# Peptides against a protein of PDB entry 3T6J: the designs that were tried, part 10

Target 1, 375 residues: chain A of PDB entry 3T6J
Amino acid sequence: PIVESYIGFIESYRDPFGSRGEFEGFVAVVNKAMSAKFERLVASAEQLLKELPWPPTFEKDKFLTPDFTSLDVLTFAGSGIPAGINIPNYDDLRQTEGFKNVSLGNVLAVAYATQREKLTFLEEDDKDLYILWKGPSFDVQVGLHELLGHGSGKLFVQDEKGAFNFDQETVINPETGEQIQSWYRSGETWDSKFSTIASSYEECRAESVGLYLCLHPQVLEIFGFEGADAEDVIYVNWLNMVRAGLLALEFYTPEAFNWRQAHMQARFVILRVLLEAGEGLVTITPTTGSDGRPDARVRLDRSKIRSVGKPALERFLRRLQVLKSTGDVAGGRALYEGYATVTDAPPECFLTLRDTVLLRKESRKLIVQPNTRLE
Target 2, 372 residues: chain A of PDB entry 3T6J as posed
Amino acid sequence: PIVESYIGFIESYRDPFGSRGEFEGFVAVVNKAMSAKFERLVASAEQLLKELPWPPTFEKDKFLTPDFTSLDVLTFAGSGIPAGINIPNYDDLRQTEGFKNVSLGNVLAVAYREKLTFLEEDDKDLYILWKGPSFDVQVGLHALLGHGSGKLFVQDEKGAFNFDQETVINPETGEQIQSWYRSGETWDSKFSTIASSYEECRAESVGLYLCLHPQVLEIFGFEGADAEDVIYVNWLNMVRAGLLALEFYTPEAFNWRQAHMQARFVILRVLLEAGEGLVTITPTTGSDGRPDARVRLDRSKIRSVGKPALERFLRRLQVLKSTGDVAGGRALYEGYATVTDAPPECFLTLRDTVLLRKESRKLIVQPNTRLE

## One batch from the design tools (peptide; aimed at target 1 F138 K365)

Design b1_p10_3 (made by RFdiffusion4)
Pose (drawn by RFdiffusion4):
Structure b1_p10_3 (pose): chain A 372 residues (1-112, 116-375), chain P 10 residues (1-10)
Amino acid sequence: as target 2 above (372 residues)
Amino acid sequence: HAGTYDPPAS
């Protein structure tokens, strides 16, 4: 459509429980030139789902060209203006017929060297160069194969299923599936507090995982003297964001105040666990003399160490999502999401520095439409 | 579930 639109109580992020949605609405025009660069990603999107760490039976049944667009926003009502979105928020529809992927083009043109804190004098160069371009990649993957992948195991009214039980097996355990989503049950209704952050973490992780693929970069025009940088800046940005996320964590209440930031911290911790000097947090000192930190990501070890930690992670996340296993999901997540002062990082002590170097986001003014 | 992505901080 020339004009794209949507509204309702949709994103569930701000419900302390994680079920009730916050009202919003938007009207934006579809840009053509930048969209083809996405519809391309949609065309070849079918194959990639099978590159995911879980078998095809643990994925959605068919596939689709649900849609991927680039929208110049006219009116976005509500608390915030996301860079991209995958909706509607009803999973059943995501697997039965389809969903839609939205990359807002003109919001980006808004959001773009001393404020590059927790990086090094190198790095921030590659950051300034490849952040913008890589942003489209991460978004495309986050939206398309982030939430586009995965399958829910639901018990329909009768004792039957939405799938064939005897032929489905859990790679982690080896047994046959003993858990699932029963009638009326949904992602938020079960995982609740964690559902948003968990699902977002899975999407971003698939983001990096498939951001390692030559084809996607060929779609975005990155290869050779190009294919490097963008991938690096992407991962580096992910680990840095994992650091900045401490600001949005409340230690007193042992509670996270956001899904994205928490998820990013989790991915950071998983990478830190992979060890092998791939990632480091250094309690440095800024030129101003105050405290500071430098995030060190060895790029040569990206494929040899970091990728395994990823696909193992995604495999576990997805496995626990399909069977709807809350116990394992939490124990696997809230354990990764835990914040403590234990070395050789001391995140409780690092959070202070994160708050000192903290940033306050900008404001986006919006135009109106007068009736003549 | 709705999936969204944050724009970069500036």

Design b1_p10_3_s1 (made by RFdiffusion4, then SolubleMPNN; from b1_p10_3, 7 letters changed)
Fold by OpenDDE base, seed 2:
Structure b1_p10_3_s1 (fold): chain B 375 residues (1-375), chain A 10 residues (1-10)
Amino acid sequence: as target 1 above (375 residues)
Amino acid sequence: MTLTVEPPLV
């Protein structure tokens, strides 16, 4: 088998300032069959990058073909095991040197082992569809999240010699209609400038890219989905995201006004964006469970994903990218923290919903080190 | 950077 590994101070999710990496490592075996799908996605990456909702001037100047591999993890040493990875974690290196993506296939397989009777917060009519397409839809989301999420966008930089990596006279900010007024100076990075929101903000951008691009027929075709199956994969991917936004409330601490998990905070932000879009796209309804205790249901109107959801997400995603590219920390923080705020204001009453989420909380799934066999 | 499942696995 082909073996891949990494080790070192890699991910900074446990640092409140997003700067100090946790020491981690893994050993994994390449899944050749699943890797072939991601190779097809890589082959289309340059074209798909053009579908993102920002001007080419806010995208990488030169396309660098990345690696993308599906891995079965044998051992993972760290505080949490991901479903996908994009490295290195430095935007400058991603822009100039390239990057590698991996999907941890056996992690996804464990996550998908959910019994129908234990599936929370979905309408009964959605449960079977959700169970059927959760795996495939998440494969799509992982691929897009890593390759075209983390792998997209440009930071505007002035180097130590005073040179800009963009034309100051011709590049226009699509949100303001004006020339670029802010950028990263020498020694400034994404993490150093955006600090406490950097990790979650970037995860939110990457997740939003996944939702936005999964609507493109070419993406679904790459993964082998057409017609009604493609529409079901789209629906379940969006449904999973809005459900995840509700589940995210578990990771909010009201007393400290803070989030304990960057990805879940990101998913809550996306839920807020889609709720703000209105028009019946997303509905969260408090209910009473069969046990007589509080419950809830999330409903997503399939017919409004393209008409209501896509435009809302497009505007939001463009704002995320523009603020990131220009190093506008004040604007970025105002936008992101606004959507990440959890209150008990009607109609959503998120703090009350949090109590419901905690009441219905399931035990976290664990990955146990697998064994290999020689045949 | 990573993507996690819901809820994140340990």
Scores: peptide ipSAE 0.306, ipTM 0.900, DockQ to the pose 0.411
OpenDDE base, seeds 1, 3, 4, 5: peptide ipSAE 0.180, 0.284, 0.185, 0.198; ipTM 0.839, 0.893, 0.840, 0.844

Design b1_p10_3_s2 (made by RFdiffusion4, then SolubleMPNN; from b1_p10_3, 7 letters changed)
Fold by OpenDDE base, seed 3:
Structure b1_p10_3_s2 (fold): chain B 375 residues (1-375), chain A 10 residues (1-10)
Amino acid sequence: as target 1 above (375 residues)
Amino acid sequence: MTLTVDLPLV
C-alpha cells in the first residue's frame, strides 16, 4: 500500500484570529480507485477554473497542476477529522508554488451511514434519494471544494519593491466597474486582514464553488454519473447543503453572537443566500413531529436549481472572490456578517428554528481508528 | 484548509 502522512501545526480553525495552527497528524493509505476519479478532475481543472464567475484577471495567472489523492485514514490525532484537506494554508504559496488536495474517503463513508428513521428535516419523498446519493454527491462536493474552491482565485498584491501582480490600468472590478482600489501589501495575508471571518469566509467560498460547479456536466461525467443519476447527484448535493445550513444552528451561541464551527457558519450563510433568492427555491417549514414536539422540513425545488439557485450563487460567489482578491475587509465583513447574522425575524425565525434543531439533535457518532491487514 | 464534517452524524 501507498502510505501518506503529515504532522505539525497545520490548521488554525481553533484560533479565533486564524493565525495559530493546532498540532495534528495522520497516517493514511491511498485509495487508488477513488484517487483515479480525482486525477481526472485535476486533468480538467484548468478548463473548469474558467467556468468560475469571475474574470480571468481575478484567477491565478498560471495554473499549477496540484496533486489530488483519496486517503483511507488509519490514525488521526487532532480535535476533529476532516473530510478533505487543501495544503499549504498560505494563499501566496498556493498561487506561486502549488498545492495538494486529499479526500479522506473512509471518514466520508462513516459520516453518511445514516438510518432513514433518524434522518431529520427532510420531506419523506426525499429521504430515500438522499440516503442513496449522499455519499456520491459528497465525493463530488469534496473534490470541487478542495481543488477548485480552495485552489482558485488570485490575491492582488503589491510587493516590497512596490510592484503589482496585476495591471492597475486594465484590471476592472466587475462589481464596481472601476479600477482596483485596494490590495494586499507586503506582509499582509488573507488571515491577517480578514482575521475573525477569514476561515469561515474561505470555507463558504469553497462550498459555493462546489455547488456552482457540480452543475457542470463534465464534473458529473468525471465522477461516473450520467443522465438521471447525474441530476439526482446534483439535487442531493444542493439538498444536503441547505439541510446543513439548518443543522448549522446547533453551532451558534446566541448569548455570545458567536459561531463555534467555521464550516457550519459557511453552510448557514449559503442557506441564507439561497433563501434570499426566493421564488420557492428553498422553503423551511416548521412542523409538529410524531411525538407532538416541534420539528421542521427543508424543501428544495429541483426545477429551480439552475434558473434561480445558480444565478443567486453566481452573484454571491463573484462578490466573495472580488472582495477577497482586493483585500476589501470592510466590504467582505459587511457581506459575510450580514448573511451570518442569526435573529428571530420572520419569516424564518432562525432562533426559534435553532431550538427545534437542538431538540432534534442526535448524539455524535464516535469515529474509531481502524486496523488494517493484508489478506 | 479542510472540509470538516461536523454534521450531526445522522
Scores: peptide ipSAE 0.085, ipTM 0.789, DockQ to the pose 0.486
OpenDDE base, seeds 1, 2, 4, 5: peptide ipSAE 0.050, 0.071, 0.076, 0.049; ipTM 0.775, 0.770, 0.781, 0.766; seed 5 fails the geometry check

Design b1_p10_3_s3 (made by RFdiffusion4, then SolubleMPNN; from b1_p10_3, 6 letters changed)
Fold by OpenDDE base, seed 2:
Structure b1_p10_3_s3 (fold): chain B 375 residues (1-375), chain A 10 residues (1-10)
Amino acid sequence: as target 1 above (375 residues)
Amino acid sequence: MTLTVDPPLV
């Protein structure tokens, strides 16, 4: 078997300022069969990057072919095990040197072992589709999230010699119609500037890229989905994200006005964006469970994903990228914290919904270190 | 940077 490993101070999710890495490591075995799908995605990456909703001037100057591998984890030492990884965690290195992506395939397998009767917050008519396509749709989402989410976009930089990595006279901010007014100075990084929101903001951008690009037929074809299957995969991917946004409320602490998990905060933000789009795209309905206690249902109108959802997400995703590229912390914070606020304002009443989410909370799943055997 | 499942595993 082919073995991969990494070890060190890598991820900074546990640092409130996004700067200090947690010491972690893994040992994993390459899954050759699943890796082939991600290799096909890599082969299309340069073309798919052009589909993202920002000008080429806000994308990397030169495409660097990354590595993408599916891994079965033998051991993982850290505070939490991810489904996918993109490294290094420095935008400048991603732009100039390249990056590596991995999907932790056996992590996904553990996560998807859910019984139908325990599946919360979905309409009965959606449960069977959700169970059937959750795995495949998440493979698509992981691939897009890592490769084209974290792997996309350019930071505008002025180096220590005063030189810019963009043409100040010709590059136009698509949101303002003006020349670029802000950038990263020498020594400034994404994390150093955006600080407390940096990790969650970037996860939100990457998740949004996944939702946006999964609508492209070429993406579904790479993963082997066409026709009705492709449409079901799209639907379940979007439905999963909307449901995740509701589940995210578990990780909000009202008394401290803070989030305890960056990815879940990101998913809540996306839910808010899609709710704001209106037109019946997303509906969250409080209900009463069979036990007589509060419950809720999330509904996504699949017929409105392209007509209502995509345009809303496009505008939002473009704003995320433009604010990131220009180092506009004030604008970025205002946008992101605005969507990340949790109140009890009608019609959603998110604090009340949070009580429902907590009431229906499932125990977090654990991954146990597997063994290998000789056959 | 990573992607997690819902809810994140430990």
Scores: peptide ipSAE 0.335, ipTM 0.911, DockQ to the pose 0.412
OpenDDE base, seeds 1, 3, 4, 5: peptide ipSAE 0.063, 0.175, 0.131, 0.045; ipTM 0.782, 0.838, 0.806, 0.767; seeds 1, 5 fail the geometry check

Design b1_p10_4 (made by RFdiffusion4)
Pose (drawn by RFdiffusion4):
Structure b1_p10_4 (pose): chain A 372 residues (1-112, 116-375), chain P 10 residues (1-10)
Amino acid sequence: as target 2 above (372 residues)
Amino acid sequence: FTAGDVYPNA
């Protein structure tokens, strides 16, 4: 459609429980030139789902060209203006018929070297160069194969299923599936506090995982002297964000104040666990003399160490999502999401530095439409 | 589900 629109109580992020949605609405025009560069990603989107760490039976049944667009926003009502979105928020529909992917083009044009804290003098060069371009990649993947992948195992009214039980097996355990989503049950209704952050984490992780694929970069025009940087800046940005996320963690209440930032911190911790000197947090000193930190990501070890930690992570996340296993999901997550002062990082002590170098986000003014 | 950073309205 020339004009794209949507509204309702949709994103559930701000409900302390994680079920009730916050009202919003938007009207934006579809840009053509930048959309084809996405519809491309949609065309070849079918194959990639099978590159995911879980078998095809652990994925949605068919596939689709649900849609991927680039929208110049006119009116976005509510608390915030997201860079991209995958909706409607009803999973059942995501699997049965489809969903949509939205990349807002003109919000970007808004959001783009001393404020590049927790990086090195190199790095921030590649950051300034490849952040913008890579942003489209990460978004495309986050929206398309982030929430586009995965399958829910639901018990329909009768004792039957939405799938064939005897033929489905859990790679982690080896047994046959002993858990699932029963009638009326949903992602938020079960995982609740963690559902948002957990699902986002999965999406971003698939983001990096498939951001390692030559084809996607060929879609975004990245290869050779190009294919490197973008991938690096992407991962580096992920680990840095994992560091900045401490600001949005409340230690006193042992509570996280956001899904994205928490998820990013989790991915950071998983990478740190992979070890092998791939990632480092150094309690440095800024030129101003105050405290500081430098995030060190060895790029040569990206495929040899980091990727495994990813696909094992995604495999577990997805496995526990399909069977709807909350116990394992939390134990696997809230353990990764835990914040403590234990070395050789001391995140409790780092958080202060993160707050000192903290940033306050900008404001986006919006135009109106007068009736003549 | 949203993707990327979210910016507040003025």

Design b1_p10_4_s1 (made by RFdiffusion4, then SolubleMPNN; from b1_p10_4, 3 letters changed)
Fold by OpenDDE base, seed 3:
Structure b1_p10_4_s1 (fold): chain B 375 residues (1-375), chain A 10 residues (1-10)
Amino acid sequence: as target 1 above (375 residues)
Amino acid sequence: ATAGEVYPLA
């Protein structure tokens, strides 16, 4: 078997400022069959990057072919086990040296073990479809999230010698129609500038890329889905995201006005964006459960994903990227914190919904490290 | 990184 490992100060999710890495490590075995799908995604990455909703001037100057491997993890030492990883976490290195992606396939497989009777917040008509396609759709989402989410976009930089990595005279900000007014100076990084919102903001960008690009027929083809199956995978991926946005409320602490999980905050932000789009795309309805206690239902109108959802997500995702590229912390914070704010304002009443989410909370899953042997 | 459902960030 092919064995992969890493060890060191890698992920900064536990740092409130997003800068200090947690010491972690893993040992994993390559899943050759699943890796083949990701290799096909890599082969299409240069073309798919052009489908992202920003000008080429906001994308990497040169495409650097990344590595992408599906791994079955044998041991993971750290505070949390991810579903996917993109490293290094330094944008400058991603731009100039490249990056590697991994999907922790057996971690994803564990997440798929959902009992129908315990599946919360979905319409009954969606439950069977959700159970069937949650796994495959999440494979698509993780692949896109890592490769084309974290692996996309350019930071505008002025180096220590005063040279710019972009043409100040010709590059136009697509949101303002003006020349670029801000950039990263020497020694400034994504994390150093955006600080407390950096991790969650980047995860939101990556998740948004996943939702946006999963609509592309070529993506579904790469993963082996066509026809009705492809449409179901798309639907379930979007449905999973909006459901996750509701579930995310568990990780909000009202008393501290803070989020305890970067990815869940990101998913809540996406839910807010899609709710704002209106037109019946997403509906969250408080209900009464069979036990007589509060419950809720999330509904996604499949027919409005492309007509309503995609344009809304496109605009939002472009704004995320432009603000990131230009180092516009004020604009970025205003945008992101606006969507990340949790209040009890109608019609959603998110603080009330949080109580419902907590009431319906399931026991946390335990991941047990496996062993393997040669046969 | 993509967090799984069991990503234990407290």
Scores: peptide ipSAE 0.194, ipTM 0.840, DockQ to the pose 0.392
OpenDDE base, seeds 1, 2, 4, 5: peptide ipSAE 0.111, 0.069, 0.142, 0.062; ipTM 0.820, 0.817, 0.837, 0.808; seeds 1, 2, 4, 5 fail the geometry check

Design b1_p10_4_s2 (made by RFdiffusion4, then SolubleMPNN; from b1_p10_4 with F1A N9L)
Fold by OpenDDE base, seed 5:
Structure b1_p10_4_s2 (fold): chain B 375 residues (1-375), chain A 10 residues (1-10)
Amino acid sequence: as target 1 above (375 residues)
Amino acid sequence: ATAGDVYPLA
């Protein structure tokens, strides 16, 4: 088999400032069969990048064809096993040298192993559909998240010689209608500037890209979904995200007013964005479980994904990108922390919902390392 | 990266 590995100080999720990498390593085997759909996604990446809701001036100047491989993990050393990876974690290198994407296929498979009777916070009518399409929809989401999420967008930079990587006279900020007024100076990075929100903010951008682009027919075709199946995959992907936003409350610590997991914070932010869109797109209803204890249900109106959800996400995603590109930390923090704030304000009462989430918390599955032998 | 291990896995 083809073996891939990486090792080093790579992921910075455990750094409160999002800068210092945790020592991590894995050994994995390439899954050729599962890699095929990601290769098709790569083949369409340049076109799909143009579908993102920002001007070309806010996208990378030159498309660099990335690698994308599905991996089955044999061993993993670190604090957590991701479903997908995009490296390097330096935007400047991503822009100039390119990047590599991987999907950890057998990790995804573990995540798919949800028992219907333990599936929380969904309407009964959605459970079977969710179980059927969670895996496939997550493949779509991971692919888009890594390749077109983390792999998209431009940072405006002034180098050490004073040269800009953008035309100051002609590039317009689509949110303000004005010329670009802020950028990254020499030595400044995404992580160094956005610091405590950098990781979660970037994950939120990537997750939003996934939701936004999964609506594109070509994306679903690449993954082999057509007709009603394609619509079901879209629905389940969005449903999974809004559900994840609720589940995310587990990772919020009210006493410290902080989040303990960047991706979950990101998913909560997306939930807030979609709730703000209104019009019955997303509804979270507190209920009473069969055990007489608090429960909740998340409802997503399928018919409003394109009409209500997409425009809301488009505007939000564009704002994320513009603020990122311009290095506008003040604006970015105000936007992101605003959506990431957890209160007990009606109608959602998120702190109360958090108690429900914790009450309904499932035991974490053990991921068991396999072994190999020569035959 | 996308975190698969942060989901409540039953």
Scores: peptide ipSAE 0.059, ipTM 0.804, DockQ to the pose 0.346
OpenDDE base, seeds 1, 2, 3, 4: peptide ipSAE 0.055, 0.048, 0.080, 0.103; ipTM 0.798, 0.799, 0.818, 0.818; seeds 3, 4 fail the geometry check

Design b1_p10_4_s3 (made by RFdiffusion4, then SolubleMPNN; from b1_p10_4, 3 letters changed)
Fold by OpenDDE base, seed 3:
Structure b1_p10_4_s3 (fold): chain B 375 residues (1-375), chain A 10 residues (1-10)
Amino acid sequence: as target 1 above (375 residues)
Amino acid sequence: GTAGEVYPLA
């Protein structure tokens, strides 16, 4: 077997400022069969990057072929086990040296174990599809999230010598129609500038890339889905995201006006974006459960994903990228914190919904690390 | 960066 490992101060999610890494390590075995799918995704990455909703001037100047491997984790030492990893976490290194992606396949497999009777906040008609396709759709989402989410975009930089990595005269901000007015100076990083919102903002960008690009036929083909199956995978992926946005409220602390989990905050933001799109795309309906207590239902109109959802997500995702590229902290914070704000304002009444989410909270899953053997 | 559903609270 092929064994992979890493160890060190790697992920900064536990740092409120997104800078200091938590000491982490893993030992894993390569899953060759699953890795083959990600290799096909890598082979299409350069083309798929062009499908992202920003000009080439906001993308990396030169495509650097990344590694992507599916891993079965044997041992993971850290505060939490992710489903996927993209490293290094420094944007400058990503764009100049390259990066590596991994999918923790057996972690994903654990997430697939859902009992229908315990599945909250979905319409009954969606539950069977959700159970069937949650796993496969999540594989797609993780792959896109890592490779084309974290692995995309350019930071505009002026180096210590005053040289720019972009043409100031010709590069146009697609949101304003003007020349680029802000950038990263020498020594400034994504985390140092965006600080408290950096991690969640980047996760939101990556998740949005996943939703956006999963609509591309080539992506589904790479993962082996065709016809009705491909459409179901798309639907369930989007449905999972909007459901996750509701579930995310568990990780909001009203008293402190803060989020305790970067990915969940990101998912809530995406939910807000898709709700704002309107036109019946996403509906959250408070209900009464069979126990007579508060419940809720999330509905996603499949027929409006491409017509309503995609354009809304496109605009939002472009804004995220442009603000990131230009180091526009004020604009980025205004945008992101606006969508990340949780109030009890109608019609959604998110604070009330949070109470419902907490009421319907499931027991935390226990992940047990496996043994392996040669047979 | 990572993708994941829930990270344990410290």
Scores: peptide ipSAE 0.254, ipTM 0.840, DockQ to the pose 0.499
OpenDDE base, seeds 1, 2, 4, 5: peptide ipSAE 0.044, 0.177, 0.252, 0.048; ipTM 0.786, 0.813, 0.846, 0.788; seeds 1, 5 fail the geometry check

Design b1_p10_5 (made by RFdiffusion4)
Pose (drawn by RFdiffusion4):
Structure b1_p10_5 (pose): chain A 372 residues (1-112, 116-375), chain P 10 residues (1-10)
Amino acid sequence: as target 2 above (372 residues)
Amino acid sequence: HAGTYYFTDS
């Protein structure tokens, strides 16, 4: 459609429980030139789902060209203006018929070297160069194969299923599936506090995982003297964001104040666990003399160490999502999401530095439409 | 679930 639109109580992020949605609405025009560069990603999107760490029976049944667009925003009502979105928020529909992927083009043109804190003098160069371009990649993957992948196991009214039980097996355990989503049950209704952050973490992780693929970069025009940087800046940005996320964690209440930032911290911790000197947090000193930190990500070890930690992670996340296993999901997540002062990082002590170097986001003014 | 993507910084 020339004009794209949507509205309702949709994103559930701000409900302390995680079920009730916050009202919003938007009207934006579809840009053509930048969209083809996405519809391409949609065309070849079918194959990639099978590259995911879980078998094809643990994935949605068919596939689709649900849609991927680039929208110049006219009116976005509500608290915020996201860079991209995958909706509607009803999972059942995501599997049965489809969903849609939205990359807002003109919001980007808004958001773009001393404020590059927790990086090195190198790095921030590659950051300034490849941040913008890589942003489209991460978003595309986050939206398309982030939430586009995965399958829910639901018990329909009768004792039957939405799938064949005897033929489905859990790779982690080896048994046959003993858990699932029953009638009326949904992602938020079960995982609740964690559902948003958990699902987002999965999406971003698939983001990096498939951001390692030559094809996708060929779609975005990255290869050779190019294919490097963008991937690096992407991962580096992910680990840095994992660091900045401490600001949005409340230690007194042992509570996270956001899904994205918490998810990003979790991915950071998983990478840190992979060890092998791949990632480091150094309690440095800024030129101003105050405290500071430098995030060190060895790029040569990206495929040899980091990737395994990823696909093992995604495999577990997805496995626990399909069977709807809350116990494992939490134990696997809230454990990763835990914030403590234990070395050789001391995140409780690092959070202060993160707050000192903290940033306050900008404001996006919006135009109106007068009726003549 | 509504999947969204947000900037990391400003």

